# Ledger of designs, part 18: peptides against a protein of PDB entry 4Z5W

Target 1, 305 residues: chain A of PDB entry 4Z5W
Amino acid sequence: IPDVFLELNKLWYFSAQSNLFNGEMPRSLSNSRSISLLSLRNNTLSGQIYLNCSAMTNLTSLDLASNSFSGSIPSNLPNCLRLKTINFAKIKFIAQIPESFKNFQSLTSLSFSNSSIQNISSALEILQHCQNLKTLVLTLNFQKEELPSVPSLQFKNLKVLIIASCQLRGTVPQWLSNSPSLQLLDLSWNQLSGTIPPWLGSLNSLFYLDLSNNTFIGEIPHSLTSLQSLVSKENAVEEPSPDFPFFKKKNTNAGGLQYNQPSSFPPMIDLSYNSLNGSIWPEFGDLRQLHVLNLKNNNLSGNIP

## One batch from the design tools (peptide; aimed at target 1 N87 A164)

Design b1_p12_8 (made by RFdiffusion4)
Pose (drawn by RFdiffusion4):
Structure b1_p12_8 (pose): chain A 291 residues (1-233, 242-249, 256-305), chain P 12 residues (1-12)
Amino acid sequence: IPDVFLELNKLWYFSAQSNLFNGEMPRSLSNSRSISLLSLRNNTLSGQIYLNCSAMTNLTSLDLASNSFSGSIPSNLPNCLRLKTINFAKIKFIAQIPESFKNFQSLTSLSFSNSSIQNISSALEILQHCQNLKTLVLTLNFQKEELPSVPSLQFKNLKVLIIASCQLRGTVPQWLSNSPSLQLLDLSWNQLSGTIPPWLGSLNSLFYLDLSNNTFIGEIPHSLTSLQSLVSKPDFPFFKKGLQYNQPSSFPPMIDLSYNSLNGSIWPEFGDLRQLHVLNLKNNNLSGNIP
Amino acid sequence: SESPSAYITTAS
């Protein structure tokens, strides 16, 4: 990508995604005062990611995903004070999230999916301090690590939480109850154990729950039949493993408890869930009748 | 063979 971005001082939108571009991002792009939306995803771009946050005061959305970059996660990123969305997926950082991210108050959406992020314990202790974070994707990282149960964790405005295919040990942590506005929860494809917490049924905005492919035991909590959003009625897309979904509401309401060790019966009160599109209880130890 | 339940990501 040519180094001509000092000359293009009115450029607020640049999208070069899904091409064959290689090499580093030109430094002038890293200094662009005017750039607001930048998407370079799905190229062969490489090197240490450098962004001058004193210079890029208009940067609001950054998508460098699925590229050949290496080095660390830039620690100066919280200083890009208008930056609201970062898609850093499929960049092999082989690193932890910098502590400075606790100060990233403009951040509303973040994806480190399949990015070789280590230490989920430190990563979550840091990111809980980003007060405006509404969506977090940590899928395919933290391999075989433990999902922290530390009760001090609070993600208050969190709407979407996805940490799948990390083979995480531990239980569904209670501190998730500190995210009362949670819409979409995906903990699938992990090693999670214990029982399914009844408090999940207390989440009034939750419409999509993927607990599939875990080691969960015990009963289906009765509170799931009283889930409010299941009973009654921005750009950074998601892929389901790939089928594209543009926003969290693109996902039809779902309960997927499949591929666990769950026991007991199916509650008749599930009939109360009139807005439920998908109910997947396959590959469990469930017994009794079908209501 | 049976198809497993899916997971969400941000990249294909």

Design b1_p12_8_s1 (made by RFdiffusion4, then SolubleMPNN; from b1_p12_8, 6 letters changed)
Fold by OpenDDE base, seed 1:
Structure b1_p12_8_s1 (fold): chain B 305 residues (1-305), chain A 12 residues (1-12)
Amino acid sequence: as target 1 above (305 residues)
Amino acid sequence: SEQPPGFITTVE
């Protein structure tokens, strides 16, 4: 990418995604005072990510996903006082979340999907301080770590939590009950065990639940038949979407189906590929907004209602 | 063999 962004003093939006750009980010771009939205996703950009947050005072959205960037996660990003959305997916950091992210008050949406992030306990302990954090995607990180169950963890404003395909151990963490505004939860493709907790049915905004491909045991909580967002239409609060798309991938090597917004996901309960037993509750018929109920490949018995 | 359903990411 040419180093010409100093002359582009009115540039608000720069999208150069899905090109063949290589080398480092231009210094003039990293110092742009005008740019609000920067997307360089799916290129071959390299080097360390550096943004001059004191210069980039208009930066609101950053998508650097699927690049050859290396080194540490930029610890100065919390100084970008307007930066709301970050997509750092598929950047091989091999790092922990910086402690400075405790101060990231502008942050609303963060993805580190497949970014070789380590220490999920530290990551969640840090990110819980992001008071405006609504969307958190940590898929394909923390390989074989334990999902922390620390009751003090609190994501009050969290709407979308995706921590899929991490081979995480542990149970569904009680601290998720402190996220009453949660709309989408994906904990699929882990090694989570124990029972599915009944308090999940108290998440009245939860329209998408994926616990598939884990090691859950016991009965399906009857409280899942009372998920209010799936009973009635009234609570579909369209919240502002992240400035990055989502992809539902069949596996690590498959192409994903693109979803531009979390609201574009079909209302779903997926508990498939577990060791759940007992019956299918007839009261799943009360979930009039449910599009997908997937209970396959469990130890369920009795009649199909 | 039937594969498990997919998971969500922010990249292909």
Scores: peptide ipSAE 0.603, ipTM 0.927, DockQ to the pose 0.893
OpenDDE base, seeds 2, 3, 4, 5: peptide ipSAE 0.597, 0.602, 0.585, 0.589; ipTM 0.927, 0.926, 0.922, 0.924

Design b1_p12_8_s2 (made by RFdiffusion4, then SolubleMPNN; from b1_p12_8, 6 letters changed)
Fold by OpenDDE base, seed 1:
Structure b1_p12_8_s2 (fold): chain B 305 residues (1-305), chain A 12 residues (1-12)
Amino acid sequence: as target 1 above (305 residues)
Amino acid sequence: SETPPGFITTVE
């Protein structure tokens, strides 16, 4: 990318995604005073990610996903006082979340999907201090770690939580009951065990639940038949989508189906590929907004209602 | 063999 962004003093939006750009980010771009949205997704950019947050006073959205960046996660990003959305997916950091992210009060949407992030306990302990954090995607990290169940963890404003395909151990963490605004939860493709907790049915905004491909046991909680967002349309809080798309992937090597916003996902309960037993509750028929109920590959018995 | 359903990411 040429070092010409100093002359582009009115540049608000720069999208150069899905090209063959290589080398480092140009210094004039990392010092741009005008830029609000920067997307360089799906290139071959390399070196360390450095942004001069004191210069980049208008930066609100950053998408650097699917690049060849190396080194540490930029610890100075919390100094970018207007920065709301970050997509760092598919950047091989091999790092922990910086402690400085405790101060990242502008942050609303964060993805580190497939970024070789380590220490989920530290990551969640840090990110809980981001009071404006609404979307958190941590898929394909923390391989074989334990999902912390510490009740002190609190994500009050969380709307979208995706921690899929981490081979995480543990149970569905009780601290998620402190996220009453949660709309989308994906904990699929882990090694989570125990029972599915009844308090999940108290998440009145939860329209998408994926617990598939885990080791859950016991009965399906009857409280899932009372999910208010799936009973009636009245509780659909339309919130601003993050400035990055989502992809539903069949496996690590498959192409994904693109969803431009969380509301584009069909209302779903997926509990498939577990060890659940008991009956299918007939009261699933009350979930008039539900599009997908997937209960396959369990130990369920009795009548199909 | 049936494959488990997919999971969500923010990249292809």
Scores: peptide ipSAE 0.580, ipTM 0.911, DockQ to the pose 0.872
OpenDDE base, seeds 2, 3, 4, 5: peptide ipSAE 0.573, 0.576, 0.563, 0.568; ipTM 0.910, 0.910, 0.906, 0.909

Design b1_p12_8_s3 (made by RFdiffusion4, then SolubleMPNN; from b1_p12_8, 6 letters changed)
Fold by OpenDDE base, seed 1:
Structure b1_p12_8_s3 (fold): chain B 305 residues (1-305), chain A 12 residues (1-12)
Amino acid sequence: as target 1 above (305 residues)
Amino acid sequence: SELPPGFITTVE
């Protein structure tokens, strides 16, 4: 990418996604006062990510996903006072979340999907301080770590939590009960164990639940038949979605189906590929907004209602 | 054998 962005003093949106750009990010781009939306996703950009937050006062969205960047996560990003959305998916950091992210008050949407992020306990402890954080995607990180169950963790405004395919151990964490606005939860493709907690059915905004491909045992909690968002056509207030798309991947090597917004996901309960026992509750029939109920490959018995 | 269903990410 040429170093010409000093001349582009009116440039508000720069999207150069899915090109063949290589080398480092131009210094003039990292110092742009005008840019609000920056997307360089799916290139071969390299070097360390550096943004001059004191210069980039209009930066609201940053998508650097699927690039060859290296080094640490930029600890100064919280100084980008308008930065709301960050997509750092598929950047091999091999790092922890910076402690400075405790101060990231502008942050609303964060993805580190497949970014070699380490220490989930520290990551969640830090990110709980992001008061405006609504979307958190940590898929394909924290390999074989334990999902912390610390009751003090609190994501009050969290709407989308995706921590899939991490081989995480532990149980469904009770601290999620402190996220009453949670709409989408994906904890699939882990090594989570124990029972599915009944309080999960108290998340009245939860329309998408994926606990598939874990080691959950016991009965399906009857409270899941009372998920309010799946019972009634409440007008899901279309909250501002992240400026990055989501992809539902069948596996790590397959192409994903693209979803532009979390609301584009079909209302779903997926508990498949566990060790759940007992019956299918007839009261799943009360979930009139449910599009997908996947209970396959469990130890369920009795009649199909 | 049928593969488990997919998971969500933010990159293809």
Scores: peptide ipSAE 0.580, ipTM 0.915, DockQ to the pose 0.885
OpenDDE base, seeds 2, 3, 4, 5: peptide ipSAE 0.570, 0.571, 0.530, 0.526; ipTM 0.914, 0.913, 0.906, 0.905; seed 5 fails the geometry check

Design b1_p12_8_s4 (made by RFdiffusion4, then SolubleMPNN; from b1_p12_8, 7 letters changed)
Fold by OpenDDE base, seed 2:
Structure b1_p12_8_s4 (fold): chain B 305 residues (1-305), chain A 12 residues (1-12)
Amino acid sequence: as target 1 above (305 residues)
Amino acid sequence: SETPPGFLTTVE
């Protein structure tokens, strides 16, 4: 990418995703006062990620995903006072979340999916201080760590939580009950154990639940038949979605089906590939908005309603 | 063996 952004003093949106750009990010780009949305996803950009937050006063969205950047996560990003959305997926950091992210009050959507992030406990302890955080994607990190269950963790405004394919141990964390606005939960492809907690059915906005491919035991909590978002047509207020797409991947090596917004996901309960027992509740028939009920590959018994 | 359903991410 040429170092010409100083001359582009009116440039508001720069999207150069899915190209063959190599080398470092231009210094003039890292100092752009005009840019609000920057997307360089799916290139071969390298070097250290550096953004001059004191200059980049209009920066609201940053997508650098799927690049060859090296070094540390930029600890100064919280100084970008308008920065709301960050996609750093598939950047190999081999790092923890910076402590400075406790101060990241502008942050609404964060993805570190497949970014070699370490220490999930520290990450969640830090990110809980991001009061405006609505979307958190941490898929393919924290390999074989334990999902912290500390009840003091609070993500009050969280709407989308995706921590899939981490081989995480532990149970469904009680601190998620402190997220009453949660709409989408994906904890699939982990080593989570114990029972599915009944309080999940109290998450009235939860329309997409994926707990598939874990080691859950016991019965399906009957409270899941009472998920209000799946009973009634609530007009999902189209809240501003993250400026980055989501992908449903069949496995780590497969291409994903793209979803531009979380609202584009079919209403779903996926509890498949666990060790759940007991019956399929007939009251799943009350979930008139449910598109996908996947209970396959469990130890369920009785009649199919 | 059946393949487990997919998971969500923000990158292809």
Scores: peptide ipSAE 0.561, ipTM 0.908, DockQ to the pose 0.873
OpenDDE base, seeds 1, 3, 4, 5: peptide ipSAE 0.559, 0.556, 0.549, 0.551; ipTM 0.908, 0.909, 0.904, 0.905

## One batch from the design tools (peptide; aimed at target 1 T139 S188 W189)

Design b2_p13_1 (made by RFdiffusion4)
Pose (drawn by RFdiffusion4):
Order: C-alpha cells, then sequence, then structure tokens
Structure b2_p13_1 (pose): chain A 291 residues (1-233, 242-249, 256-305), chain P 13 residues (1-13)
C-alpha cells in the first residue's frame, strides 16, 4: 500500500480488505489525522503493527484481522481516544494482552479470535476495566488453560461474550453474573466441567446460550425455562463454525447444551419459552419423558 | 464426551 496518506488529508474511510496486499502498513497511514474507518483485513500484510495514536485522533474502527503481522499487541492503542472497535483476529501474536488495555475506555468491541493470546487469567483481569466493552471475542486462544473463577472479575456492560474452542478447564464462573445485560454467551468447545449454574436463568437479556461440547454434568437448571428474553419479546461481523452474521441479533434465539453429560429430564416449563428458535440437547444423558 | 457439530462463533471465514 503506497505511502501517500499524508497527501490524502481528507480521507476518513479506507477499505482495502480481501486483496493480495503485502508488506507493512505505510507509516503515513499510521500518522493519518483524518482516518476514521480503516479495514485492511484478509491480506498478507506483515511486521510489527504500528499506530501513532497522538496522530490518528479520528480513528474509530480498526480491522487488521486475518493478516501476516507479528510482534506484540501495540500497547499505545488505548491512546487512540476515539477507537471503538478492533478486529485483531487471526494475527499470530503469541503474546499476552498488554496491561495498558485496562485504560482503553473508548473500546466497545474487541476480537482476538484465533490470535494466539496466552494467559486468559491476566487477559480478563485487564479487560474488565474497559467500562464500555460490550462485545468480546477470545475464541481459539488460551489453549488448555484454566477459565479463572476469581470473583473480583466484573464485565458490567458486556452484551456479547465469546470464548470458544479454547479447551478451557474449570467451571462456568459465577463472576459472569456481574454481566446482567449479557445477550450472547458462547463457551462452547471447551473442557468445562461442573454443573450448569442456575443463575444463568436470571439473565433477562440473554437470548443465545452455547454451552455445547463441554464436560458438564448434573441437571439442566430449571431457571432456563424462565429466561425472560426467551419467554417474551455498528459493524464487525461474526462467523459461525463459515456463515456470516452481521450483528448479535442476527443469531436466532438458541439453547445449545449438546455434547455434555447432562442428566435428569426435560422440564415441561420449557413450553413457556415462546421466543426460542433453537433447542439442541443432543448427545447427553437425559432421561424421562418428553413433555 | 467427544466433540460434535454444534458449532462455535468466531470472527473470520
Amino acid sequence: IPDVFLELNKLWYFSAQSNLFNGEMPRSLSNSRSISLLSLRNNTLSGQIYLNCSAMTNLTSLDLASNSFSGSIPSNLPNCLRLKTINFAKIKFIAQIPESFKNFQSLTSLSFSNSSIQNISSALEILQHCQNLKTLVLTLNFQKEELPSVPSLQFKNLKVLIIASCQLRGTVPQWLSNSPSLQLLDLSWNQLSGTIPPWLGSLNSLFYLDLSNNTFIGEIPHSLTSLQSLVSKPDFPFFKKGLQYNQPSSFPPMIDLSYNSLNGSIWPEFGDLRQLHVLNLKNNNLSGNIP
Amino acid sequence: PNFGDSGFITTFS
């Protein structure tokens, strides 16, 4: 990509995604005062990601995903004070999230999916301090690590939480109850154990719950039949494993408890869930009748 | 249990 961005001082939107571009991002792009939306995803771009946050005061959305970049996660990123959305998926950082991210107060959406992020314990202790974070995708990282149960963790305004296919040990942590506005929860494809916490039924905005492919045991909590959003009625897309979904509400309401060791019966009170589109209880130890 | 085709969400195709 040419180094001409000093000359293009009115450019607020630049999208070069899904091309064959390689090499580093030109430094002038890293210094662009006018750039607001930048999407370079799905290229062969490489090198240490550099962004001058004193210079890029209009940067609001950054998508460098699915590229050949290496090095660390830039620690100066919280200083890009208008940056609201970062898609850093499929960049092989082989690194931890910098501590400075606890100061990233403009951040509302973050994806490190399949990015070789280590130490979920430290990553979550940091990111809980980003007060405006509404969506977090940590899928395909933290391989075989333990999902922290440390009760001090609070993600208050969190709407979307996705940490799948990490083979995570541990249980569904109670501190998730500190995210009362949670809409979409995906913990699937992990090594999670224990029972399914009844407090999940207390999440009034939750419409999508994917606990599939874990080692969960015990009963289906009765509270799931009283889930409010299942009983009664911005750009950074998601892919399901790939089928594209543009926003969290693009996912039909779902309960997927499949591929676990769950026992007991199916509650008749599930009939109360009139807004439920998908119920997947396959590959469990469930017994009794079908209500 | 073994893993199956229930699927998971990510941000790349």

Design b2_p13_1_s1 (made by RFdiffusion4, then SolubleMPNN; from b2_p13_1, 4 letters changed)
Fold by OpenDDE base, seed 2:
Structure b2_p13_1_s1 (fold): chain B 305 residues (1-305), chain A 13 residues (1-13)
Amino acid sequence: as target 1 above (305 residues)
Amino acid sequence: PELGDSGYITTFE
């Protein structure tokens, strides 16, 4: 990428994703006063990520995902006072979330999917201070760590939480009950154990639940049959989606389906590949908005309602 | 292609 952005003093949006750009990010781009939206996703950019937040006063969205960047997570990003969305997926940091992210009040959406992030306890302890955080994607990190269940953790404005494929131990964390606006929860492909907690059914906005491929035991909580978002068409106010897409892979070899908004996901309960027992509640028939109910590969018995 | 770059919702079938 040429180092010409100093002259582009009116450039508001720069999108150069899915190209063959290599080398480092141009210094003039890292100092752009005009850029609000920056996407360099899916290139071969390398080196350390550096942004001059004191210069980049208009930066609202940053997508650097699927690049060959190395080194630490930029600790100065909280100084980008308007920065709302960050996509750092598939950047191999081999790092912890910086302590400075406690001050990241502008942050609304964050993805570190498959970024070799370590220490989930520290990550959640830091990110809970981001009061405007609505979307958090931490899939393919924290391998074999314990998912913290500290009741003091609070993500009050959290709408989308995806922490899949981490081989995480522990239980469904009670601190999620402090997230009443939660719409999408994916904790699939972990080593989570215990029972599925009944308080999940009190999350009135929860329309997508994936707890598949864990070690959950006991009965399906009857409270899941009363998920309000699945009973009635609540006009889920389409809150502004992250400036980055979501991807659902059905098969390891299949191209992931791209979803531009969380609302584009089919309403789903996936509890497959666990050790759940008991019956399928007939009251699942009350979930008139439910598109997918996946209960396969459990120890369920009785009649199919 | 950009598959899985932003948010892996992992249904591994």
Scores: peptide ipSAE 0.055, ipTM 0.729, DockQ to the pose 0.139
OpenDDE base, seeds 1, 3, 4, 5: peptide ipSAE 0.036, 0.052, 0.049, 0.058; ipTM 0.706, 0.718, 0.730, 0.727; seed 5 fails the geometry check

Design b2_p13_1_s2 (made by RFdiffusion4, then SolubleMPNN; from b2_p13_1, 6 letters changed)
Fold by OpenDDE base, seed 2:
Structure b2_p13_1_s2 (fold): chain B 305 residues (1-305), chain A 13 residues (1-13)
Amino acid sequence: as target 1 above (305 residues)
Amino acid sequence: PALGDAGYLTTFE
């Protein structure tokens, strides 16, 4: 990418995703005063990520995902006072989330999917201070760590939480009950154990629940038949989606289907590949908005309603 | 009601 962005003093949007750009990010781009949306996703860019936040006063969206960047997560990003969305998926940091992210009040959407992030306890402890955080994706990190269940953790405005494929141990964390606006929860492909907690059914905006491929035991909580978002169409004013797409894959190795907004996900309850027992509740028939109910590969018994 | 059966892994790229 040529180092010409100093002259582009009216550049608001720069999208150069899915090209063959290599080398480092141009210094003039890292100092752009005009740019609001920057996407360099799916290139071969390398080196340390550096942004001059004192210069980049208009930066609202940053997508650097699927590049060959290395080194530490830029600790100065919270100084980009208008920065709302960050996609750092598939950047191999081998790092912890910087302590400075406690001050990241502009942050609304964050992805570190498959970015070799370590220490989930520290990550969640830091990120809970991001009062405007609505979307958090931490899939394919924290391998074999324990999912913290500290009740003091609070993500009050969280809408989307995805922490899949981490081999995480522990239980469904009670601190999620402090997220009453949660719409999408994916904790699939972990080693989570215990029972599925009944308070999940009190999350009235929860329309997508994936707890598949864990070690959950006991009965399916009857309260899941009372998920209000699945009983009736909420006239939920769609909050602005992140400036980065979501992907659904049939398996870990397949290309993902792209979804531009969480609302594009079919309403789903996936509890497959666990050790759940008991009956399928007939009251699942009350979930008129439910598109997918996946209960396969459990120890369920009785009649199918 | 007829319900679909599907399994997904959700992530970003």
Scores: peptide ipSAE 0.057, ipTM 0.667, DockQ to the pose 0.237
OpenDDE base, seeds 1, 3, 4, 5: peptide ipSAE 0.036, 0.040, 0.052, 0.052; ipTM 0.722, 0.667, 0.737, 0.670; seeds 3, 4 fail the geometry check

Design b2_p13_1_s3 (made by RFdiffusion4, then SolubleMPNN; from b2_p13_1, 5 letters changed)
Fold by OpenDDE base, seed 2:
Structure b2_p13_1_s3 (fold): chain B 305 residues (1-305), chain A 13 residues (1-13)
Amino acid sequence: as target 1 above (305 residues)
Amino acid sequence: PELGDAGYITTFE
């Protein structure tokens, strides 16, 4: 990418994703006063990520995902006072979340999917201070760590939480009950154990639940049959989606489906590939908005309602 | 394809 952004004093959006750009991010781009949305996703950019937050006063969205960046997570990003959306997926940091992110009050959406992030306890302890955080994607990190269940953890405004494929140990964390606006929860492909907690059914906005490929035991909590978002058409307030797409792989070999918004996900309960027992509740028939109920590969018995 | 670049929702079938 040429170092010409100093001349582009009116450049508001720079979108150059899915190209063959290599080398470092131009210094003039890292100092742009005009840019609000910066997307360089899916290139071969390298070097250290550096943004001059004192210069980049209009920066609201940053997508650097799927690049060959190295080094530390930029600890100065909280100084970008308007920065809401960060996509750092597939950047191999081999790092912890910076302590400075406790001060990241502008942050609304964060992805570190497959970014070699370590220490989930520290990450969640830090990120809980981000009062405006609505979307958090931490998939393919924290390998074999324990998912903290510290009741003091609080994500009040959290709408989307995706922490899949981490081989995480522990239980469904009770601190999620403090997230009443949660719409999408994916904790699939972990080593989570215990029972599925009944309080999940109290999350009135929860329309997408993936707990598949874990070690959950016991019965399906009957409270899941009363998920309000799946009973009635709530006018899903089209809240501003993160400026990054979500990807769902159905099969390891299949191209993932791109979802531009959380609302584009089909209403789903996936509890497949666990050790759940008991019956399928007939009251799942009350979930008139439910598109996918996946209960396969469990120890369920009785009649199919 | 940009799989997992933002929100890797893993249904591994």
Scores: peptide ipSAE 0.052, ipTM 0.735, DockQ to the pose 0.137
OpenDDE base, seeds 1, 3, 4, 5: peptide ipSAE 0.091, 0.039, 0.037, 0.045; ipTM 0.758, 0.671, 0.736, 0.702; seed 1 fails the geometry check

Design b2_p13_1_s4 (made by RFdiffusion4, then SolubleMPNN; from b2_p13_1, 5 letters changed)
Fold by OpenDDE base, seed 3:
Structure b2_p13_1_s4 (fold): chain B 305 residues (1-305), chain A 13 residues (1-13)
Amino acid sequence: as target 1 above (305 residues)
Amino acid sequence: PELGDAGFLTTFE
């Protein structure tokens, strides 16, 4: 990418995603005063990520996903006072979340999916201080770590939590009950155990629940038949989605189905590929907004209602 | 084993 962004003093949106750009991000772009949205996703850019936050006063969205950047996670990003959305998926950092992210009050949406992030305990302890954080994607990190169950963790404004395919151990953490605005939860493709907690049915905004491919035992909580978002349409507050798309993938190398907004996901309960027992509750018939109920590959018995 | 239509969510293609 040529170093010509100084002359583009009115450039607000730059999208150059899914091209063949190589080399470093141009210095003039890293110092742009005008740019609000920057997407360089799915290129071959390299070097260290550096943004001059004192210059980039209009930066609100950053998508650098699927590039060959190296080095540390930029610890100065919290100094970009208007920066809301960050997609760093598929950048191999081999790092922990910087402690400076405790001060990242502008942050609303963060993805480090498949970014070789380590220490989930530290990551969650840091990110809970981001009071405006609504979307958190940490898929394909923290390999074989334990999902923290510390009740002191609090994500009050969290709407989307995706921590899939991490081989995480532990249970569904009780601290998620402190996230009453949670709309989407994906903890699939882990090694989570125990019972599915009944308090999940109290999350009145939860319309997408994926707990598939874990080691859950016991009965399906009857409280899931009363998920208010799946009973009635009234609670679908369309909030501003993150500026990055989501992909549903069968594996790391497969093409994913693209979803531009969380509201584009079909209302779903996926509990497949566990060790759940007992009956399918007839009251699942009350979930008039539910599109997908996946209970396959469990130990369920009785009649199908 | 292939999990049929099961998949996980991410933010890369």
Scores: peptide ipSAE 0.541, ipTM 0.851, DockQ to the pose 0.652
OpenDDE base, seeds 1, 2, 4, 5: peptide ipSAE 0.541, 0.524, 0.524, 0.502; ipTM 0.854, 0.849, 0.845, 0.843

Design b2_p13_2 (made by RFdiffusion4)
Pose (drawn by RFdiffusion4):
Structure b2_p13_2 (pose): chain A 291 residues (1-233, 242-249, 256-305), chain P 13 residues (1-13)
Amino acid sequence: IPDVFLELNKLWYFSAQSNLFNGEMPRSLSNSRSISLLSLRNNTLSGQIYLNCSAMTNLTSLDLASNSFSGSIPSNLPNCLRLKTINFAKIKFIAQIPESFKNFQSLTSLSFSNSSIQNISSALEILQHCQNLKTLVLTLNFQKEELPSVPSLQFKNLKVLIIASCQLRGTVPQWLSNSPSLQLLDLSWNQLSGTIPPWLGSLNSLFYLDLSNNTFIGEIPHSLTSLQSLVSKPDFPFFKKGLQYNQPSSFPPMIDLSYNSLNGSIWPEFGDLRQLHVLNLKNNNLSGNIP
Amino acid sequence: PSTPTDSGYIYTD
């Protein structure tokens, strides 16, 4: 990509995604005062990611995903004070999230999917301090690590939480109850154990719950039949393993408890869930009748 | 539990 971005001082939108571009991002792009939306994803771009946050005061959305970059996660990123969305997926950082990210108050959306992020314990202790974070994707990282149960964790405004296919040990942590506005929860494809917490049924905005492919035991909590959003009625897309979904509401309401060791019966009170589109209880130890 | 063969997960690209 040519180094001509000092000359293009009115450029607020640049999208070069899904091309064959290689090499580093030109330094002038890293200094662009005017750039607001930048999407370079799905190229062969490489090198240490550098962004001058004193210079890029208009930067609001950054998508460098699926590229050949290496090095660390830039620690100066919280200083890009208008930056609201970062898609860093499929960049092999082989690194932890910098502590400075606890100061990233403009951040509302973050994806480190399949990015070789280590130490979910430190990553979550940091990111809980980003007060405006509404969506977090940590899928395909933290391999075989433990999902922290530390009760001090609070993600207050969190709407979407996805940490799948990390083979995480531990249970569904209770601190997640500190995210009362949670819409979409995906903990699937992990090694999670214990029972399914009844407090999940207390999440009034939750419409999508994927607990599939874990080691969960015990009963289906009765509270799931009283889930409010299942009983009654911005750009950074998601892919389901790939089928694209543009926003969290693009996912039809679902309960997927499949591929666990759950026991007991199916509650008749599930009939109360009139807005439920998908109920997947396959590959469990469930017994009794079908209500 | 059964070995996982289905029941997908969400990610980004």

